# Peptides against a protein of PDB entry 4N7V: the designs that were tried, part 21

Target 1, 222 residues: chain A of PDB entry 4N7V
Amino acid sequence: TLRSITSPLVAHRLKPIRQKTKKAVVSILDSEEVCVELVKEYASQEYVKEVLQISSDGNTITIYYPNGGRGFPLADRPPSPTDNISRYSFDNLPEKYWRKYQYASRFVQLVRSKSPKITYFTRYAKCILMENSPGADFEVWFYDGVKIHKTEDFIQVIEKTGKSYTLKSESEVNSLKEEIKMYMDHANEGHRICLALESIISEEERKTRSAPFFPIIIGRKP

## One batch from the design tools (peptide; aimed at target 1 L38 R99 R106 F107)

Design b2_p15_4_s1 (made by RFdiffusion4, then SolubleMPNN; from b2_p15_4, 8 letters changed)
Fold by OpenDDE base, seed 4:
Structure b2_p15_4_s1 (fold): chain B 222 residues (1-222), chain A 15 residues (1-15)
Amino acid sequence: as target 1 above (222 residues)
Amino acid sequence: DFDKKLEELTDEYLK
């Protein structure tokens, strides 16, 4: 099943974006829907041959083929759906569209990994917990120039000198120079706090059932 | 880099 491969994408709270690649244009609309425009080139013109429009909660997929499949010239926005619109639920999406849905999902994950959910200013750094899940990205921008970027897969460190390296195991983290460990300790503390706040705020958000509380900014740069 | 990563995703999923 598709569900065994990926979960429904979640585009809530994401800002609109339109990104062109060689084979597709992928967008988050003002409505927070996700749109994948499959692009083909013919006679030096790019045409949108297929469109997947996915609801913000990822559960509804609308698929259409502009101009009866002939394609619509690529523009600054997705072509409007007209005839022969197919609407699917996530669990009823035909297998032929699974890769395209996964693409949309991964795109959204990428955007979420760059979308601040919590910005937290400490005495030493600007900490940012991102929207992606599981294992949200966490960035720490120290005011002295050091940067730490934590992802589910690695930790990237950029030192004052500009030296950059990636850590992929606990042993590597433990082998850091003492001066870098201090930054890591601070980053970890900021991370812990952001996660705690996320939990607390999310719970309150659930209770109030009102407009989203996120993104939030805590503190200010000293 | 966002653009690079997205292009990689495009190549991976939209062959």
Scores: peptide ipSAE 0.625, ipTM 0.964, DockQ to the pose 0.897
OpenDDE base, seeds 1, 2, 3, 5: peptide ipSAE 0.624, 0.619, 0.621, 0.623; ipTM 0.964, 0.963, 0.964, 0.964

Design b2_p15_4_s2 (made by RFdiffusion4, then SolubleMPNN; from b2_p15_4, 7 letters changed)
Fold by OpenDDE base, seed 4:
Structure b2_p15_4_s2 (fold): chain B 222 residues (1-222), chain A 15 residues (1-15)
Amino acid sequence: as target 1 above (222 residues)
Amino acid sequence: DFQKELEELTDEYLK
């Protein structure tokens, strides 16, 4: 099943974006819907041959083929759906579209990984917990120039000198220079706090059932 | 780089 390989994408709270690649243009609309425009080139002109429009909660997929499959010239926005549209639920999406849905999902995850959910200013750094899940990215920008970027897969460190390296295991983290460990400790503390705040705020958001509380900024640069 | 990462995703999923 599709669900066994990916969860429904979630585009809530994401800002509109339109990004072109060689084979596709992906967008998050003002409505927070996600569009994948599959692009083909013919006679030096790019055409949108297929469009997947996915609801903000990822549960509804609308698929259409502009101009009866002939394609629509690539423009600054997705072509409008026509009469020959297909609408699917996530669990009823034909397998032929699963890869494209996964693409959309990964795109959204990428955007989310760069979208601040919580910005937290400490005495030493600007900490940012991102929107992606599971294992949201966490960035720490120390005011002295050190940067730490934590993902689910790795930790990247950029030192004052510009030296950059990636840590992929606890052993490597434990082998850090003492001076870097201090930054890591601070980053970890900021991360813990952001996660705690996320939990608390999310719970309050659930209770109030009002406008989203996120993104949120806590503190300010000293 | 966002564009680079997106291009990689595109290459991976839209072959």
Scores: peptide ipSAE 0.696, ipTM 0.972, DockQ to the pose 0.866
OpenDDE base, seeds 1, 2, 3, 5: peptide ipSAE 0.694, 0.691, 0.690, 0.693; ipTM 0.971, 0.971, 0.971, 0.971

Design b2_p15_4_s3 (made by RFdiffusion4, then SolubleMPNN; from b2_p15_4, 7 letters changed)
Fold by OpenDDE base, seed 4:
Structure b2_p15_4_s3 (fold): chain B 222 residues (1-222), chain A 15 residues (1-15)
Amino acid sequence: as target 1 above (222 residues)
Amino acid sequence: SFAKELEELTDEYLK
């Protein structure tokens, strides 16, 4: 099943964006729907041959082929759906579209990994917990120029000198110089606090059933 | 960059 490969994408709270790649144009619309325009080049002109428009909750996929499948010239927005539109639920999406849905999902995850959910200013750093899940990205921008970027897969450190390196295991973290460990300790504390705040705020959001509380900014730069 | 990462994803999923 598609569900065994990926969960429904979630584009809520994401800002509109349109990004062109070689083979596709991907968008988050004002409606928070996700649009994948599959692009083909013919006679030095780019055409949208297929469009997947996915609801903000990822559960509804609308697929259409512009201009009867002949393609529509690439423009500054997705072509409007006309006739012969297919509409699927996530669990009923034909297998032939699974890879394209995965692409859309990964696109959304990428955007989410760069979308602040919680910004937390400490005495020493600007901490940012991102929207992606599971294992949200966490960035720490120390005011002295050190940067730590935590992902599910690695920790990237950029030192004051501009020296950068990636840590992929706890053993590597434990092997850091003491001066860097101090930054890491602070980053970890900021991360813990952001996760705690996320939990508390999410619970209150659930209870109030009001507009989203996120993104949120805690504290201010010294 | 975002553009680079997205291009890599495009190449990975839309071959």
Scores: peptide ipSAE 0.696, ipTM 0.971, DockQ to the pose 0.882
OpenDDE base, seeds 1, 2, 3, 5: peptide ipSAE 0.694, 0.690, 0.692, 0.694; ipTM 0.971, 0.971, 0.971, 0.971

Design b2_p15_4_s4 (made by RFdiffusion4, then SolubleMPNN; from b2_p15_4, 6 letters changed)
Fold by OpenDDE base, seed 4:
Structure b2_p15_4_s4 (fold): chain B 222 residues (1-222), chain A 15 residues (1-15)
Amino acid sequence: as target 1 above (222 residues)
Amino acid sequence: DFAEELEELTDEYLK
């Protein structure tokens, strides 16, 4: 099943964007829907041959083939659906579209990994917890120039000198120079706080049924 | 870089 390989994408709270690649143009619309425009080049012109429009909650997929499958010239926005529109639920999406849905999902995850959910200013750094899940990215921009970027898979450190390296295990973290460990300790504390706040605020959102509280900014740059 | 990462994803999923 599709569910066995990916979860429904979630594009809520994401800002609209449109990004062109060689083979596709991906968008998050004002409606927070996600569009994948599959692009082919013919006679030095790019055409949109297929469009997947996915609801903000990822559960509804609308697929259409512009201009009867002949393609529509690439423009600054997705072509409007006309005839021969197929609408699927996530669990009923034909297997032929699974890879394209995965692409859309990964795109959304990428955007989410760069979308601040919580910005937290400490005495020493600007900390940012991102929207992606599970294992949201966490960035710490120290005011002195050090940067730490934590992902689910690694920790990247950029030192004042510009020296950059990646840590992929706890052993590597433990082998850090003492001066870097201080930054790491601060980053970890900021991370803990952001996660705690995320939990508390999310619970309040649930209780109040109000508009989203996120993104939030806590504190201010000293 | 977002654009680069997205291009890599595109190549991976849309072969």
Scores: peptide ipSAE 0.675, ipTM 0.969, DockQ to the pose 0.906
OpenDDE base, seeds 1, 2, 3, 5: peptide ipSAE 0.674, 0.670, 0.672, 0.673; ipTM 0.969, 0.969, 0.969, 0.969

Design b2_p15_5 (made by RFdiffusion4; failed a check: a repeat of another design)
Pose (drawn by RFdiffusion4):
Parts: C-alpha cells; sequence; structure tokens
Structure b2_p15_5 (pose): chain A 222 residues (1-222), chain P 15 residues (1-15)
C-alpha cells in the first residue's frame, strides 16, 4: 500500500518553482502546494490530460480531469479545477496515481536538498544547512576556494585546484593530508553550530504561532 | 544545477 514505500511529502517553506518537460509540468505554487500536470501535444499545441495537486503537508490530494475534447490548454499557471474532480487523504489515495505521488515526492525532496535553511558566515567560509531534514545536506564554500559537500552518507571535497574526490567513511577521511583536516574540522564545527542553531530556534517556533523562522542568514560575508 | 537534476529526474521517471 502507498505508505509502504513512501511518506507524505513536505513542501513547507519552499520557494515557487515551475519545471517544464516533454511529458508533464511539475511545480510548487506560491501557496506551497505541489502541482503535477500531465501534458499531451496536439496540433502543434500542448494539452493537459490530468492534474494532481498535493497539499503542503502532503496529506490532501486533489485530482481533476477537465475531461473535454482537446483537454486543457497549457499555460504558465495551473488551471482552475473543473467539476469532475476528486479529493483523497494520503492513506485513501487509490492504487492509481501512486507512481505519480512518488514522482512528486522525489521532486520535493530534491528541491529541499537545494533549499537553504540556515546560512552561516564564518571567518573562513560560507556555511549552508539545507531543508531536507532529517540529516540535511551541508555545503561549505570557503572564501579560500575549497568546497565541501556533506551528506548523510558522503563527504565531498573540491580543492582550490578543482581536484575533486569523495570520502565515504571515517577511515576514508582519515586517509588525509593533515592540512585538509582543517577544512574538514572547520566545516564540521560549522555543521555542529548550524544543527545547534536550528534546534533552539525551531524549539521557539513550536512555542509560537507565527510566520516561519526559516530560512535564516547569520552574519555577513567579510 | 537544480534544473539539470530536475530534467534527469523527469527522464528517469518517464523513460
Amino acid sequence: as target 1 above (222 residues)
Amino acid sequence: ELEEELEELAEEFFS
């Protein structure tokens, strides 16, 4: 059953983005709702045969077929719903559409992995903690020129040269120039600080009923 | 970069 494979998507605090493609148009609206529009081409013009719209918390799914000859003319914004529409909870979503919800889920998870939650400016680097929690990606751009990309699985180092390589395990990073560990440790301290900063601020956010406390930009680029 | 990854994602899904 859907929920065997996937969890409801989370599109909160994401910026509006629209993505055209040969098959469909997947987007995130200003209301932070995820919209998936299937697209067909006819008479050198594009038609829409199905629209999936998912709530910000991913719990509510609305699907409408503007069933008509020629479907729906493709525009820059999602079309208004028709009358032959549908609405399901996440658990009550039919066996159909499951392939499409999973696609939307990946789209959102990809966007969050490139959405800054906390931006921290150190003496040596610009630190960014991303949105894809838990274990969000951590990116460090040293003013020195070195780039460090931290994942739950990976550590990625891009030297000033452009010489790039990936370090997966603790043993792999230990196989190191004892100078690059400074970049590694400074980035890890920055990661420690951002995870700590995120916790005490999101804790205050649960104490409140206001506009989101994210994203944050801390300090300034010297 | 994000747009390239989104194109790859659409290609993988609709392939």

Design b2_p15_5_s1 (made by RFdiffusion4, then SolubleMPNN; from b2_p15_5, 5 letters changed)
Fold by OpenDDE base, seed 1:
Structure b2_p15_5_s1 (fold): chain B 222 residues (1-222), chain A 15 residues (1-15)
Amino acid sequence: as target 1 above (222 residues)
Amino acid sequence: DLEEELKKLHEEYFS
């Protein structure tokens, strides 16, 4: 099943973006829907031959072939769907489209990992909890130039000198220089606070059932 | 960099 390969993508709260590549254009629309335009070149002109439009919650996929499959000239936005469209639920998507859906999903996850959900300014750093899940990325930009980037899989450290390294185990974290451990301690505290705030805000958001509270900025840059 | 990672992702699926 498709579900065994990927979960439905979640594009909520993501800013509109359009990324052109050689064979495809992927977009997040104002509606927070995700579009994958498959592009073919003919006579030095690019044409959109196929479009996958995925709902913001990833559960509905609309597929159409512009201009009866002849293609529509590539423009600055996806071509409008015509009457000849196919609409699928996530669980009913034909296997032939699974790889393209997975691409869209991975794209969204990547964008989410770069999209601030909570920005928290401390005395020493700008902390950012990102939108991706599970295990949201967490970045700490210290005002003195040190950077710490935490992901589900690793911790990347960039020192004042520009020296960078990746930590993949607890033992490596414990082997850090004392000076770096101080930064790590602060980063961990900021991370804890952001996670706590995320939980509290999400709960209030659930209760209120109003417009999204995220993204949120806490504190001010010194 | 988002742009660089997107390029890699594209190559993975459309090469």
Scores: peptide ipSAE 0.416, ipTM 0.929, DockQ to the pose 0.767
OpenDDE base, seeds 2, 3, 4, 5: peptide ipSAE 0.395, 0.404, 0.406, 0.398; ipTM 0.925, 0.927, 0.926, 0.924

Design b2_p15_5_s2 (made by RFdiffusion4, then SolubleMPNN; from b2_p15_5, 5 letters changed)
Fold by OpenDDE base, seed 1:
Structure b2_p15_5_s2 (fold): chain B 222 residues (1-222), chain A 15 residues (1-15)
Amino acid sequence: as target 1 above (222 residues)
Amino acid sequence: DLEKELAELHEEYFS
């Protein structure tokens, strides 16, 4: 099943973006829908031959072929759907579209990993919890130039000198220089706080059923 | 860096 290789993408709260390559254009729309346009070149003109439009919650996929498959000239936005539209639920998506959906999902996940959900200014750093899940990326930009980037898989450290290295185990973290450990401790505390705030704010969102609270900024740069 | 990573993702799926 498609579910065995990917989860429904979640594009809520993401800013619009459009990225073009030779063979495809992927977009997050103002509606927070995700659109994959498959592009072909003919006579030095690019045409959109196929469009996958995915709902913001990833559960509905609308597929259409502009101009009956002849293609529509590539523009600054996806072509409007025509009468020949197929609509699928996530679990009913034909296998031939799974790879394209997977691409869209990974695209969204990547964007989410770069999209601030919580920005928290401490005395020493700007901390940012990102939108991706599970295990949201967490970045700490210390005002003195040190940077720590935590992901589900690793921790990257950039020192004042510009020296960069990646930590993949607790033992490596424990082997850090004492001065770096101080930064790591602060980063971890900021991370804990952001996660706590995320939980609290999410609960309030659930209760109020109002407009999204995220992204949120806590504090200000000193 | 996002642009680079996105480009790499595109290459993975559409090259």
Scores: peptide ipSAE 0.316, ipTM 0.904, DockQ to the pose 0.856
OpenDDE base, seeds 2, 3, 4, 5: peptide ipSAE 0.291, 0.303, 0.309, 0.301; ipTM 0.896, 0.900, 0.901, 0.898

Design b2_p15_5_s3 (made by RFdiffusion4, then SolubleMPNN; from b2_p15_5, 4 letters changed)
Fold by OpenDDE base, seed 4:
Structure b2_p15_5_s3 (fold): chain B 222 residues (1-222), chain A 15 residues (1-15)
Amino acid sequence: as target 1 above (222 residues)
Amino acid sequence: SLEEELKELDEEYFS
């Protein structure tokens, strides 16, 4: 099943964006829907041959073929659906579209990994918990120039000198120079706080059923 | 950058 490969994408709270690649144009619309435009080149003109429009919660996929499948010239926005529109639920999406859905999902995850959910200013750093899940990215920009970027897979450290390295295990983290460990300790504390606040705020958001509380900024830069 | 990552993703899914 598609679900065994990926979860429904979640584009809530993401800002509109449009990114063109060689084979596709992927967008997050003002409506927070996600559009994948499959692009083909013909006679030095790019045409949109197929569009997947995915709801903000990832559960509904609308597929259409512009201009009766002949394609529509690539523009600054997805072509409007007209005839022969197919609508699928996530679990009923034909297998032939799974890879394209995965592409959209991965795109959304990338955007989410770069979208602040919580910005937390400490005495020493600007900490940012991102929107992606599971294991949201966490960035710490120390005011002295050190940067720590935590992902589910690694921790990247950029030192004051510009020296950069990646840590992929606890052993490597434990082997850090003492001066770097201090930054790591601070980063970890900021991370813990952001996660705690995320939980608390999310719970309050659930209770109030109001407009989204996120993104949120906590504290002020010294 | 996002653009670079998307290029890689494009190659992964559409090559």
Scores: peptide ipSAE 0.300, ipTM 0.900, DockQ to the pose 0.751
OpenDDE base, seeds 1, 2, 3, 5: peptide ipSAE 0.292, 0.283, 0.289, 0.284; ipTM 0.898, 0.894, 0.896, 0.895

Design b2_p15_5_s4 (made by RFdiffusion4, then SolubleMPNN; from b2_p15_5, 5 letters changed)
Fold by OpenDDE base, seed 1:
Structure b2_p15_5_s4 (fold): chain B 222 residues (1-222), chain A 15 residues (1-15)
Amino acid sequence: as target 1 above (222 residues)
Amino acid sequence: DLEEELQKLHEEYFS
C-alpha cells in the first residue's frame, strides 16, 4: 500500500512556493494544496503534461492531463484543471502515481524542516523549532556566531571559526569540548522550552478552534 | 539550502 511507503503529506501553515526543476515543477499554493507539474520539452518549449494536485492534508489527489494530454505551456502557475480529471483518496491512489506522490511528500517534508513553527529569542541565541514531524528540526543561532542544528538523526555544530562537524551518537556529544558543551546545554534548554510551548499552544489551539496560532515568535531580537 | 536539497530530491525521483 501507499501508506506502507509514506504518510499523507501535511502542508498546513506552509507559505506558497514554486520550485522549478528539469522535469517537474512543484508548488505549494495559497490554498496550501501541493501541485506537481510534470514537464516535457518540445521544440524548445516546456509543456505541462500531467498535474498532481494534492490537498493540504494529503488525503485527496486530483490528477489531470492538460489539453487532453497534449500538454499546456509551462507558466508561472499550474494550469487549471479541465473536465477530464481523476480524483483519488490517498488509499485509492493507483500505484503508477505512488512515486510522484512520494516526491511531493518528501518535498513538503523538506520545506517543513525549513519552516519556523516557533521562534524563541533567548539572552544568547535565536532558537527555531521547525514544522517537520516526527522529531522536528531545531536550530540555535547564537549571537556570537555559533550554530547548532538538531535533527532526529544528528546534531550539527558550526563553531565561531566556521569549523563544522556532525554528531551522531551520545558518546560523541559527551566528547565535546567544555566550551561547546555550554552551547549544547543552552540549545537543549531552548529546545525543551520550545517543545513545551508547542504542546501548550497546540492544546489551546485545539480548544479554541480558531485560526492557527503558529507560527509564533517569542521574545525579541537583541 | 532548499534549492540544493530539492535538486537532489528531484534527481532521485526523476533521473
Scores: peptide ipSAE 0.410, ipTM 0.928, DockQ to the pose 0.813
OpenDDE base, seeds 2, 3, 4, 5: peptide ipSAE 0.363, 0.383, 0.369, 0.371; ipTM 0.917, 0.923, 0.918, 0.918

Design b2_p15_6 (made by RFdiffusion4)
Pose (drawn by RFdiffusion4):
Structure b2_p15_6 (pose): chain A 222 residues (1-222), chain P 15 residues (1-15)
Amino acid sequence: as target 1 above (222 residues)
Amino acid sequence: ELTEELEELAEEYFS
C-alpha cells in the first residue's frame, strides 16, 4: 500500500518553482502546494490530460480531469479545477496515481536539498544547512575557495585547485593531509552550531503561532 | 544545477 514505500511529502517554506518538460509540468505554487500536470502535444500545441495537486503537508490530494476534447491548454499557471474532480486523503489515495505521488515526493525532496534553512557566516567560510530534514545536507563554501559537501552518507571536498574527491567513512577521512582536517573540523563545528541553532529556534517556533522562523541568515560575509 | 537534476529526474521517471 502507498505508505509502504513513501511518506507524505513536506513542501512547507519552499520557494515557488515551475519545471517544464517533455511529458509534464511539475511545480510548487505560492501557497506551497505541489502541482503535477500531465501534458500532451497536439496540433503543434500542448494539452493537459490530468492535474494532481497535493497539500503542503502532503496529506490531501486533489485530482481533476478537465475531461474535454483537446484537454486543457497549457499555460504558465495551473488551471482552475473543473467539475469532475476528486479529493482523497494520503491513506485513501487509490492504487492509481501512486507512481505520480512518488514522483512528486522525489521532486520535493530534491528541492529541499537545495533550499537553505540556516545560513551561517564564519571568519573563514559560508555555512548552509539545507531543508531536507532529518539529516539535512550541509554545504560549506570557504572564502579561501575550498568547498565541502556533507550528506548523511557522504563527505565531499573540493579543493581550491578544483581537485575533487569523495570521502564516505570515518576511516576514509582519516586518510588525510593533516591540514585539510582544519577545513573538515571547521566545517564540522559550523555544522554543530547550525544544528544547535536550528533546535533552539524551532523549539521557540512550536511555542508560537506565527510566520515561519526560517530560513535564517546569520552574520555577514566579511 | 537544480534544473539539471530536475531534468534528469523527469527523464528517469518518464523513461

Design b2_p15_6_s1 (made by RFdiffusion4, then SolubleMPNN; from b2_p15_6, 6 letters changed)
Fold by OpenDDE base, seed 4:
Structure b2_p15_6_s1 (fold): chain B 222 residues (1-222), chain A 15 residues (1-15)
Amino acid sequence: as target 1 above (222 residues)
Amino acid sequence: DLDKELQKLDEEYFS
C-alpha cells in the first residue's frame, strides 16, 4: 500500500512556494494545497501534461490532464482544472501515481525541514525547531558564529573557523573536543526545551481549536 | 540549498 511507504503529507502552516525542476514544478499554494505539475518539453516550450493537486492534509488527491492531455504551457501557477478530473483518497490512489505522491511528500518534508515552528532565543544562540516530522530538524545559531544542525540522521557542526563536519553516531559525539561539547550541550538543552514547549503548546492548541499557535518566537536576541 | 536538494529529488523520482 501507499501507506506502507509514506504517510499523507502535511502542508499546514507552510508558506506558498513554487519550485521548478527539470521534470516538474512543485508548489505550495496559498490554500496550503500542494501541486505537482509534470512538465514535458516540446518544440522549445515547456508544457504541463499532468497535475496532482493534494490537499493540505495529504488525504485527497485531485488529478487532471490539462487540455485533454495535450498539455498546457507552463506558467507562473498551476493550470486550473476543467474537466476529466479524478479525485482520490490517499488510500485509494492508483499505484501509477504513488511515485509522484512520494515526490510531493518528500518536497513538503524538505520545506518543512526549513520552516520554523519554534524560534527560541537563548543567552548564547538562536534555536529553531522546524516543522518536519518525525524527528524535526533543529538548528542552533550561536551568536559567536558556531552553528549546529541536528536532523534525524546526523548532526552537522560548523565551527567559528568555518570548519564543518558531520556526526552520525553517539560515539562521534562523545569524541568531540571539549569546547565543542559545550556548544552541543547547549544545543541539546535548547532542543529539549523546544520539544517540551511544542508539546505543551500543541496541547493547548488542540483544546482551543482555533487559529494555529505556530509558528512562535520565544524570547529575543540579547 | 532547496534548489539543489530538489534537483536531486527530481533525479531520484523522474530519471
Scores: peptide ipSAE 0.404, ipTM 0.925, DockQ to the pose 0.772
OpenDDE base, seeds 1, 2, 3, 5: peptide ipSAE 0.396, 0.395, 0.397, 0.394; ipTM 0.924, 0.924, 0.924, 0.924

Design b2_p15_6_s2 (made by RFdiffusion4, then SolubleMPNN; from b2_p15_6, 6 letters changed)
Fold by OpenDDE base, seed 4:
Structure b2_p15_6_s2 (fold): chain B 222 residues (1-222), chain A 15 residues (1-15)
Amino acid sequence: as target 1 above (222 residues)
Amino acid sequence: SLEEELKKLDEEFFS
């Protein structure tokens, strides 16, 4: 099943973006829908041959083939759907489109990993919890130039000197120099606080059924 | 960068 390889994408709260690659243009629209435009080149012109338009919650996929499948010239926005559109739920998406959906999902996840959900200023650093899940990226920009970037898979450290390295296990973290451990400790504390606040704010958001509370900024740069 | 990662993603899915 599609669900076995990916979850429905979630594009809520993401800013509009349009990114062109060689074979596709992927967009987050003002509506927070996600569009994948499959691009082919013919006679030195790029044409959109297929469009997957995915709802902001990832559960509805609308597929259409511009200009009766002949393609529509690539423009600054996805071509409008006309005739012969197909609409699928996530669980009913034909297998032939799974890879393209997965592409959209990975794109959204990437954007989410770069989209601040919580910005928290401490005495020593600007901490940012990102929108991606599970295991949201967490960045700590220390005012003295040290940077720590935590992902689900690794921790990247950039020292004042510009020296950069990646940690992939707790053992490697434990082997850090003491001076770096201090930064790591602060980063971990900021991370804990952001996660706690995320939980509390999300719960209040659920209860109030109001407009999104996120993104949120806590504190200010000293 | 986002653009660089997207290029890699494009290669992964469409090459």
Scores: peptide ipSAE 0.381, ipTM 0.921, DockQ to the pose 0.842
OpenDDE base, seeds 1, 2, 3, 5: peptide ipSAE 0.379, 0.375, 0.377, 0.378; ipTM 0.920, 0.919, 0.920, 0.919

Design b2_p15_6_s3 (made by RFdiffusion4, then SolubleMPNN; from b2_p15_6, 6 letters changed)
Fold by OpenDDE base, seed 4:
Structure b2_p15_6_s3 (fold): chain B 222 residues (1-222), chain A 15 residues (1-15)
Amino acid sequence: as target 1 above (222 residues)
Amino acid sequence: DLEEELKELDEEFFA
């Protein structure tokens, strides 16, 4: 099943964006829907041959073929659906579209990994918990120039000198120089706080059923 | 960079 490969994408709270690659144009719309435009080149002109429009919660996929499948010239926005629109639920999406859905999902995850959910200013750093899940990215920008970027897979450290390295295990973290460990400790504390606040705020958001509380900024730069 | 990461993603899915 598609579900065994990926979960429904979640584009809530993401800002509109349009990114063109060689084979596709992928967008997050003002509606927070995600569009994948499959692009083909013909006679030095790019045409959109197929569009997947995915709901903000990832559960509904609308597929259409612009201009009766002949393609529509690539523009600054997805072509409007006209005839022969197919609508699928996530669980009923034909297998032939799974890879394209995965592409959209991965794109959304990338955008989410760069979209602040919580910004927390400490005495020493700007901490940012991102929107992606599971294991949201966490960035710490120390005011002295040190940067720590935590992902589910690694921790990247950029020192004041510009020296950069990646840590992929706890043993490597434990082997850090003492001066770097201090930054790591601060980063970890900021991370813990952001996760705690995320939980609390999310619970209040659930209770109030109000407009989204995120993104949120906590504290001020000293 | 999002653009670079997306290019890599494009290559992964559409090469």
Scores: peptide ipSAE 0.330, ipTM 0.910, DockQ to the pose 0.789
OpenDDE base, seeds 1, 2, 3, 5: peptide ipSAE 0.324, 0.316, 0.316, 0.313; ipTM 0.908, 0.906, 0.907, 0.905

Design b2_p15_6_s4 (made by RFdiffusion4, then SolubleMPNN; from b2_p15_6, 4 letters changed)
Fold by OpenDDE base, seed 5:
Structure b2_p15_6_s4 (fold): chain B 222 residues (1-222), chain A 15 residues (1-15)
Amino acid sequence: as target 1 above (222 residues)
Amino acid sequence: SLEEELQELHEEYFS
């Protein structure tokens, strides 16, 4: 099943974006829907031959072939669905579209990993908890130039000297210089606070059913 | 960058 290889994508709260590659254009729309446009070139003109439009919650996929399958000239936005429209639920998506859906999902995850959910200014750093899940990325930009980037898979450190390295195990973290450990400790504290605030705010959102509270900014840059 | 990551992702799915 599709569910065995990916979860429904979640594009809520993401800003509109359009990214072109050689064979595809992927977009997040103002509606927070995600579009994958499959592009082919004919006579030095790029045409959109197929479009997957995925709802913001990932559960509905609308597939259409512009201009009766002949393709529509590539523009600054996806072509409007007019002809040859099929609508599927996530669990009913034909297998031939699974790879493209997976692409869209991974794209959304990338965007989410770079989309601030909580920005927290401390005395020493700008901390940012991102939107991706599970295990949201967490970035700490120290005002003195040190940077720590935490992901579910690794921790990247950029020192004042410009030296950069990646830590993938606890043993490597424990082997850090004491000076770097101080930065790591601060980063971890900021991370804990952001996660705690995320939980509290999310619960309030659930209770009030109001407009989204995120993204938020906490504190002020010194 | 996002663009670089996307390019790598694209190559994985469309090459």
Scores: peptide ipSAE 0.321, ipTM 0.902, DockQ to the pose 0.811
OpenDDE base, seeds 1, 2, 3, 4: peptide ipSAE 0.321, 0.302, 0.304, 0.310; ipTM 0.904, 0.898, 0.898, 0.899

